# Peptides against a protein of PDB entry 4Z63: the designs that were tried, part 324

Target 1, 334 residues: chain A of PDB entry 4Z63
Amino acid sequence: LCLGMNDLTGNIPEDLFHLKRLNLLGIQENRLSGSLSREIRNLSSLVRLDVSWNLFSGEIPDVFDELPQLKFFLGQTNGFIGGIPKSLANSPSLNLLNLRNNSLSGRLMLNCTAMIALNSLDLGTNRFNGRLPENLPDCKRLKNVNLARNTFHGQVPESFKNFESLSYFSLSNSSLANISSALGILQHCKNLTTLVLTLNFHGEALPDDSSLHFEKLKVLVVANCRLTGSMPRWLSSSNELQLLDLSWNRLTGAIPSWIGDFKALFYLDLSNNSFTGEIPKSLTKLESLTSRNISVNEPSPDFPFFMKRNESARALQYNQIFGFPPTIELGHNN

## One batch from the design tools (peptide; made by RFdiffusion4, then SolubleMPNN)

Design b2_p30_3_s3 (from b2_p30_3, 18 letters changed)
Fold by OpenDDE base, seed 2:
Structure b2_p30_3_s3 (fold): chain B 334 residues (1-334), chain A 30 residues (1-30)
Amino acid sequence: as target 1 above (334 residues)
Amino acid sequence: PSWISSSTDDLSLYREHDQQLLKKIDEELA
């Protein structure tokens, strides 16, 4: 049953929950309100539930133990409060959970050992507090993680060294501290290709430790962190780098020549820093900018990117990294 | 002056993304 993208109001009729053979319920992009009924438990054949972009409120019902076939739960952009229900946090069938832009609060708790199928998690823009859950790496198939705009004070857990499944990690504006520790830990994520850490680590020093190595890193965004230091030498070993945004920091020193050696780098933003010296000539030799053969068909994160070009302008949304125009931005430096 | 983030205050900007996500999910279920 697909009723999305309408102007439906009120509550879901209770009789709808008697459809025990229903595999898909999509009621997204409506104006449905009230609590999500616990009677959803009766939809025992449900594979996909989409209630996103509505006006639902209250706590998410703790009935997911009665939905053994549920693979996709989309509840983003609602008014849900409380935590993730225990049954949802223990769902062995769930592949994707999207609860972005709600009012969920408390400590983020997932029983990752039980969530054996979870590959995509989006809990961005909520009110989760405390620390990042140490057991996230126990979600052995978890590839996409967006936890941006929460209040995860503290450091990246040491356990994330074992986060082998992690490929795309978004943690923008989440009050993280200790960038040195974070990078030291995350470098061990063998499959990490996208790392977005904008608006964290306020005023810290960007580590220049040659022992750091991100072999598969394609996208690194650490903008607007007021970071001090220089261009990190360890980054030169990330040969697959495609996008680098270190803008709006306090980085100093010269832009190193190795920045032009990246074969796939097509987007570079070092603007609004304190870099000095000459622009490396090697930047004119960036193959990705000279050759038009950019492979556009690469896997993308399940979370979006946003670019704010002007403080007064509306941000631009990008679904894929290759949606960004080829860019070299070195403006507003010393 | 521009910078990239994975979040925005303009929630409407997520709509297009979410629509694309649905398409991706549909492909996985097919």
Scores: peptide ipSAE 0.566, ipTM 0.942, DockQ to the pose 0.847
Fold by OpenDDE base, seed 3:
Formats: sequence, structure tokens, C-alpha cells
Structure b2_p30_3_s3 (fold): chain B 334 residues (1-334), chain A 30 residues (1-30)
Amino acid sequence: as target 1 above (334 residues)
Amino acid sequence: PSWISSSTDDLSLYREHDQQLLKKIDEELA
């Protein structure tokens, strides 16, 4: 049953919850309001539940133990409050959970040992506080994680050294501290390809530890952190780097020549820093800018990217890395 | 002056993304 993208108002009719064989329920992009009925528990065959982009409020009902086939739960852009209900946090069937842009609060808790199928998690733009959940690496299939725009004071947990399944990680604007520790930990995520840390670590020093190594890093965004230091030498070993944004920091020194050695680098933004010296000639040798091979089938994050062009303009949204135009931005440096 | 982030104050900017995500999910369920 797909009733999305209408102007439906009010509550879901109770009789809808009598559809025991319903596999797909999509009521997204309406004006449905009130609490999400606990009677969704009656939809025992449900594989996908999409209630996103509505006006639902209250707590998410704790009935997911009665939805053994549920793989996809999309509840983004609602007014849900409270935490993730226990049954949802323990769902063994759930592959994707998207609760972005709600008012969920408290400590983020997931029983990752139970959530054996979870591969995509988007809890961005909520009111979660406290520390990042240390047990996220126990979600052994969790590949895509967006926790941006929450209030996770503190550091990246040490346990994330074991986050082998992690490929795409967004923590933008989450009040994180200690970038040295964060990078020191996340470098152990051997499958990590996309790392977005914008608007964290305010005023800290970008580590230049040569022992740091991100083997499969393709996308690194650490913008607008007021970071001090220089271009990190360890980054030169990330041979698969495609996109680098270190803009709006306080980085100094020269732009190193090795920046032009990245064969796949097509987007480079070092603007609004304090770099000095000459522009490396090696930048003119970036192969990706002359012969860009775009792989349409390349996996991408399940969370979007946004580019804020200026202070007054609306941000641009990108679904894929390759949606970004080939760019070398070195402006506004000393 | 620009920077990349994975979040924005303009919530409407997520709509296109979410529609694409829906398509992806639909393909997986087909």
C-alpha cells in the first residue's frame, strides 16, 4: 500500500492495521499527525514501513518485536520524541533505519548484537546526547552511519577501532572533541571510505602523525573546524582519495606537492585557510581532472552531502560524491 | 566561500535525497 506524496491529514485509519499480509506500507510525504499507532504491530508481514515526512509526534511505539520481517523503517522528518524503542533497537530483521530529523533524545542506545542485519543507520539531526554508543561496532553489518547534528560530547569511542563494517561515516556538527584521537581510532576502520567530520573539534590541531593511515579513504571532509596545523602528511598515503575538503580551517604552511599525486582526486577544497607558498605544479597533473572516470555503480552513502556556497545562499544537495563538479579551490588563503 | 557537510538547517534539501533513497529501497524489494 502506497499512499505517499499526498495531502493526507489526521491519523492512519485503524482498519489499515488489519492488513496482516501487507508487505509495504508507504505513507510518506503527507500531513499525517498524532502518534504512530501501536497497532502497526498487527502488520506482521511488513517488510517496509515508510512514515517519513509527516507530522507524527510522540514516542515511536515499542512494537517492533511483532514485525519480524521488517527490513526498512523510514521515519525521517517527523516529530518523534523519546528514544529508539527497545524492540526497534533489538530488531534482528532491520536492514535500514532512518529516523533523521526528529526530536529523539537521550542517550543513543542500540543492541547491536541483536541487530544482525542492520547495514544503514541515519539518526542525524536529532537531540541525542551523551557519548557515542560504544557498541556500534557490534553491528557487524553496519556500513552506513549518519549521526550528524546531534550532541555527542566527547571523543570517538576506542571501540570504533573494531568497526570493520563501517564504510560511510558522518558525524558533522556533533560537538565532538579530540580530532587526534578520532583519527587515530577511525584509521583502523579498514573499510572506511567516506568520513565527514565538519563542524567539530573546534580550534584543535589537525594531527600530522605519520603513523596515521586510511587505506581506503575516498572522501574526507573536515571543514569549518578552525583546525590549526598543516596539511597532514599521513593523508598522502590514501591513494584512493577522491574528495578532500579541509576548507574553513586555520591550516598553515605550504600545500605539499604530493597533493597532485592522487590519481582519483577530483574535488579539492583548501579554501579559507592560511596556507602560504606557491601552488604546487603537481596539481596540474591530477589525472582525474583530465580523464575522469565516473563509476555510476560505485556505492555511495545513504546520507546526503551539502555544500554551503556562501553565507546567504541556500546550500546545494548532493546524493553522490560524483555529483560534485571537478574542483580545485584554494582561495582565501594568506 | 563554501564547505561540505552532511547536515543542513534547510530540511527541505533532504527531500530529493529521501526520494532517491526510496527508489533504491524499491529496487531492493522488487
Scores: peptide ipSAE 0.556, ipTM 0.938, DockQ to the pose 0.853
Fold by OpenDDE base, seed 4:
Structure b2_p30_3_s3 (fold): chain B 334 residues (1-334), chain A 30 residues (1-30)
Amino acid sequence: as target 1 above (334 residues)
Amino acid sequence: PSWISSSTDDLSLYREHDQQLLKKIDEELA
């Protein structure tokens, strides 16, 4: 049953919950309000539940133990409060959980040992506090993680060195501290290709430790952190780098020539730093800019990217890395 | 300022993304 993208108001009719054979309930992009009924427990055959972009409020009902086939729960852009219900946090069937842009609060708690099928988690723009959950790496299939715009004070947990399934990680604007520790830990995530850390680590030093190595890193965004230091030498070993944004920091020194050696680098933003010296000639020889062959089917994160070029202009949204125009931004440096 | 982030105050910008996400989900179920 798909009723999305209408102007439906009120709550879900109770009789709808008598549909025991229903596999898909999509009521997204309406004006449905009130609490999400506990009677969703009656939809025992449900595989996908999409209630996103509504006006639902209250706590998410703790009835997910009665939905053994549920793979996808989309509840983004609502007014849900409280935490993640225990039954949802223990769901062995759930593949994707999207609760972005709600008012969920407290400590983020998931029983990752039980959530054996979870591969995508989006809890961005909520009111979670405390520390990042140490047991996230126990979600053995968890590939996409967006926890941006929460308040996870502290450091990346040491346990994340074992986060082998992690490929796409967004922690933008989450009050994280200790970038040295974070990078030191996350370098062990062997499948990590996308790392977004914008608006964290305020005023810290970007580590220049030759022991750091990100083997499969394609996208690194650490913008607007007021980071000090220089272009990190360890980054030169990330041969698959496609997009680098270190803009709006306090980085100094020269832009190294190795920046032009990346075969796949097509987007480089080092603007609004304190770099000095000459522009490396090697930047003029970037292969990706001279002959671009973009794969349309390139895997991408389940979370979007945003760019704002002007304070008065609307931000731009990008679903794909390759949606970014080929860019070399070196402006506003010394 | 011009910089990349994974969050925005303009929540409407997520709509297009979410529609694409649904397509991706549909493909996974196919």
Scores: peptide ipSAE 0.559, ipTM 0.940, DockQ to the pose 0.776; fails the geometry check
Fold by OpenDDE base, seed 5:
Structure b2_p30_3_s3 (fold): chain B 334 residues (1-334), chain A 30 residues (1-30)
Amino acid sequence: as target 1 above (334 residues)
Amino acid sequence: PSWISSSTDDLSLYREHDQQLLKKIDEELA
């Protein structure tokens, strides 16, 4: 049953919850309000529940133990409060959970040992606070994680060195501290390809520890952190790097010649730093920009990317990394 | 200022993204 993108108001009729054979319920992009009825428990065959982009409020009902086939729960852009209900946090069937842009609060708690199928988690733009959940790596299939714009504090947990399944990770604007520790931990995530850390680590030094190594890193965004230091030498070993944004920091020194050695690098933004010296000649020979031989069919994060080049212009949205135009931005340096 | 982020205040941009995400999910369910 798909009733999305209408102007429906009020609450869901109670009789709807008698549809025991219903696999898909999509009521997104309406004006439905009130609490999400606990009677959704009656939809025992439900595989996808989409209640996103509504006016639902209150706590998410704790009835997900009665939805054994639920793979996709989309509740983004509502007014949900409280935490993740226990039954949802223990769902063994759930593949994707999207509750972005709600008013969920408290400590983020998931029983990752039970959530054996969870591969995508989007809890961005909520009011979760405290520490990042240390047991998140126990979600053994969790590949996509967006926790941006929460009120997290502190450091990346040490346990994340064991986050083997992690491929796409965004922690933008979450008041994280200790970039050295964060990178030191996350380098152990062998499948990590996309890392977005924008608006964290305020005023810290970007580590230049040669022991750091991100083997499969393709996308690194650490913008607007006021980071000090220079272009980190450890980054030169990330041979698969495709996109690098270190803009709006306080990085100094020369742009190293090895920046032109990245065979797949097609987007480079080092603008609004304090780099000095000459532009490396190697940048004029970037293979990705000269040969046009890049793989455009690579997997992308489930969370979007946004870029705003002009203050008066609408921000641009990108779902695919290759949606970004080939770019070398070195403006506003010395 | 211009930089890449995974968040925006323009909710309309999220809507477009979410619609595309649904298409991806539909493909997985097919």
Scores: peptide ipSAE 0.560, ipTM 0.940, DockQ to the pose 0.725

Design b2_p30_3_s4 (from b2_p30_3, 18 letters changed)
Fold by OpenDDE base, seed 2:
Structure b2_p30_3_s4 (fold): chain B 334 residues (1-334), chain A 30 residues (1-30)
Amino acid sequence: as target 1 above (334 residues)
Amino acid sequence: PSWIDSSTDDLSLYREHDQQLLQQIDEELA
């Protein structure tokens, strides 16, 4: 049953919950309000539940143990409060959970040992606090994680060294501290290709530890962190780098010549820093900017990217990395 | 002056993304 993108209001009719054979319920992009009924438990054949972009409020009902076939739960852009229900946090069938832009609060707790099928998690823009869940790496198939715009004070857990499934990770604006520790840990994520850490680590020094190595890193965004230091030498070994944004920091020194050695780098933003010296001639040798044969069809995160412009200007949204225009931004440096 | 972020206050900018995500999910279920 697909009723999305309408102007439906009020509550879901109770009789709808008697549809025992229903596999798909999509009521997204309406004006449905009130609590999400506990009676969704009756939809025992449900594979996908989409209630996103509504006006639902209250706590998410703890009935997911009665939905053994549920693979996709989309509840983004609602007014849900409380935590993730225990039954949802223990769902062995769930592949994707999207609860972005709600009012969920408390400590984020997932029983990752039980959530054996979870591959995508989007809990961005909520009110979760405390520390990042140490057991996230126990979600053995968890590939895509967006936890941006929460208040996960502290450091990245040491356990994330074992986060082998992690490919796309966003922690933008989540009050994280200790970038040295974070990078030291996350470098062990062998499948990590996209890392967004914008608006964290305020005023810290970007580590220049030559022992750091991100083998598969394609996208690194660490913008607007007021980071000090210089261009990190360890980054030169990330041969697959495609997008680098270190803008709006306090980085100093010269832009190193190795920045032009990246074969796939097509987007470089070092603007609004304190870099000095000359622009490396090697930047003119960036193959990705000279060659028309750029692979445009690569896997992308499940979370979007935004190019935030001036405070008064509307941000630009990008679904794919290659949606960004080829860019070299070196403006507003010394 | 701009920077890349993974979040925005302009919720409308998520709408198109979410629609595409649904399409991807549909393809996975097919």
Scores: peptide ipSAE 0.585, ipTM 0.947, DockQ to the pose 0.854
Fold by OpenDDE base, seed 5:
Structure b2_p30_3_s4 (fold): chain B 334 residues (1-334), chain A 30 residues (1-30)
Amino acid sequence: as target 1 above (334 residues)
Amino acid sequence: PSWIDSSTDDLSLYREHDQQLLQQIDEELA
């Protein structure tokens, strides 16, 4: 049953929850309000539940133990409060959980040992607080994680060294501290290709530890952190790098020549730093910019990217990194 | 002056993304 993209108001009729054979319920992009009924428990055959882009409020009902086939739960852009209900946090069938842009609060708790099928988690723009859950790596299939715009004070947990499944990770604007520790831990995520750390680590020094190595890193965004230091040498070993944004920091020194050695680098933003010296000639020979042969058919994060501009200008949205135009931005340096 | 972020206050910018995500999910279920 798909009733999305209408102007439906009020509550879901209770009789709808008697459809025991219903596999798909999509009521997204309406004006449905009130609490999400606990009677969802009656939809025992449900595979996808989409209640996103509504006006639902209250706590998410703790009835997911009665939904053994649920793979996709989309509840983004609502007014849900409280935490993730226990039954949802223990769901063995759930593949994707999207609760972005709600008012969920408290400590983020998931029973990752039970969530054996979870591969995508989007909890961005909520009110979760405390530390990042140490047991996230126990979600053995968790590939995509967006936790941006929460208040996860502190450091990345040491346990994330074991986060082998992690490929796409965003912690943008989450009050994180200790970038050295974070990078030291996340380098062990062997499948990590996309890392967004924008608006964290305010005023810290970007580590230049040659022992750091991100083998599969394609996208690194650490913008607007007021980071000090220089271009880190360890980054030169990330041969698959496609997009680098270190803009709006306080980085100094020369732009190293190895920046032009990246075969797949098509987007480089080092603007609004304090770099000095000459522009490396190697940048004029970037293969990605000269050959115009960039593969556009690569896996992308489930979370979007935004190019934020001045307050007066609307941000630009990109679903894929290849949506970004080939760019070398070195403006506003010394 | 611009920078890349994975979040925005402009919720309208998520709509297209979410629609595409839904399409991807539908393809997976097919």
Scores: peptide ipSAE 0.597, ipTM 0.950, DockQ to the pose 0.823
Fold by OpenDDE base, seed 4:
Structure b2_p30_3_s4 (fold): chain B 334 residues (1-334), chain A 30 residues (1-30)
Amino acid sequence: as target 1 above (334 residues)
Amino acid sequence: PSWIDSSTDDLSLYREHDQQLLQQIDEELA
């Protein structure tokens, strides 16, 4: 049953919960309000539940143990409060959980050992506090993680060195500290291709440790952190780098010539730093900019990217990395 | 001057993304 993109108001009719054979319930992009009924437990055949973009409030009902076939739960852009209910946090069937832009609070707790099918998690823009959950790497299939705009004070857990399934990770604006530790840990994520750390680590030094190595890193975004230091030498070994944004920091020194050796680098933003010296000639020889054979079909994160501008200008949204225009931004240095 | 982020206060910018995500999910279920 797909009733999305309407102007439906009120609550879900109770009779809807008698549809025991229903596999898909999509009521997204309406004006449905009140609590999400616990009677969703009666939809025992449900594979996808989409209640996103509504006005739901209250706690998410703890009935997911009665939904053994549920693979996708989309609840983004609502007014849900409380935590992730225990049954949801223990769901063995759930592949994707999207609860972005709610008012969920408390400590983020997931029983990752039980959540054997979870591959995508979006909890961005909530009110989770405390520390990042140490057991997140126990979600053995978890590939895509967005935890941006929460208050995860502290450091990246040491356990994340074992996060082998992690490919796409966003922690933007989450009050994280100790970038050296974070990078030192995350370098061990063998499948990590996209890392977004914007608006963290305020005023820290970007580490220049040659022992750091991100083998599969394609996208690195560490913008607007007021980071000090220079272009990190360890980054030169990330041969698959496609997008680098280190803008709006306090980085100094020269832009190194090796920046032009990246064969796949098509987007480079080093603007609004304090770089000095000459523009490396090697930047003019970037293969990705001279021959547009950019494969548009590469896997992308499940979370979006935004190009934020000054407060007066509307941000631009990009669903895919390759949606970004080929760019070399070196402005506002000095 | 701009920077890349994975979040925005302009919620309307998520709509297109979420629609595409839904389409991807539908393709996985078929």
Scores: peptide ipSAE 0.597, ipTM 0.949, DockQ to the pose 0.842
Fold by OpenDDE base, seed 1:
Structure b2_p30_3_s4 (fold): chain B 334 residues (1-334), chain A 30 residues (1-30)
Amino acid sequence: as target 1 above (334 residues)
Amino acid sequence: PSWIDSSTDDLSLYREHDQQLLQQIDEELA
């Protein structure tokens, strides 16, 4: 049953919950309000539940133990409060959980040992506080993680060294501290290709530790952190790098020549820093910009990217990395 | 002046993405 993208108001009719054979319920992009009914528990055949982009409020009902086939729960852009219900946090069937842009609060707790099928998690723009959950790496299939715009004070947990399934990770604007520790830990994520750390680590020094190595890193975004230091030498070993944004920091020194050696780098933003010296000639020889056609059909994160411009201008949205135009931005440096 | 972020205050910018995500999910379920 798909009723999305309408102007439906009020509550979900109770009789709808009598549809025991319903596999798909999509009521997204309406003006449905009130609490999400506990009677959803009656939809025992449900595979996908999409209640996103509504006006639901209250706590998410703790009925997910009665939905053994639920793979996809989309509840983004509502007014949900409280935490993640225990039954949801223990769902063995759930593949994707999207609760972005709600008012969920407290410590983020998931029973990752139980959530054996979870591969995508989007809890961005909530009110979670405390530390990042140390047991996230126990979600053995968890590939996509967006935890941006929460208040996860502190450091990346040491346990994330074991986050083997992690490929796409966003912690943008989450009050994180200790970039050295974060990078030192995340380098061990062997499948990590996309890392977004924008608006964290305010005023810290970007580590220039030659022991750091991100083998499969394709996208690194660490913008607007007021980071000090220089272009990190360890980054030169990330041979698959496609997009680098270190803009709006306080990085100094020269732009190194190795920046032009990346075979797949097509987007480079080092603007609004304090770099000095000459522009490396090697940038004019970037293969991706001169001769190489990069495949546009590569896997992308389940979370979007935004190009934030002037505060008065609307940001641009990109669903995939290759949506970004080939760019070399070195403006506003010394 | 611009930078890349994975979040925005302009919620409308998420709509297209979410629609595409839904399409991807539908394809997986088909």
Scores: peptide ipSAE 0.582, ipTM 0.946, DockQ to the pose 0.842

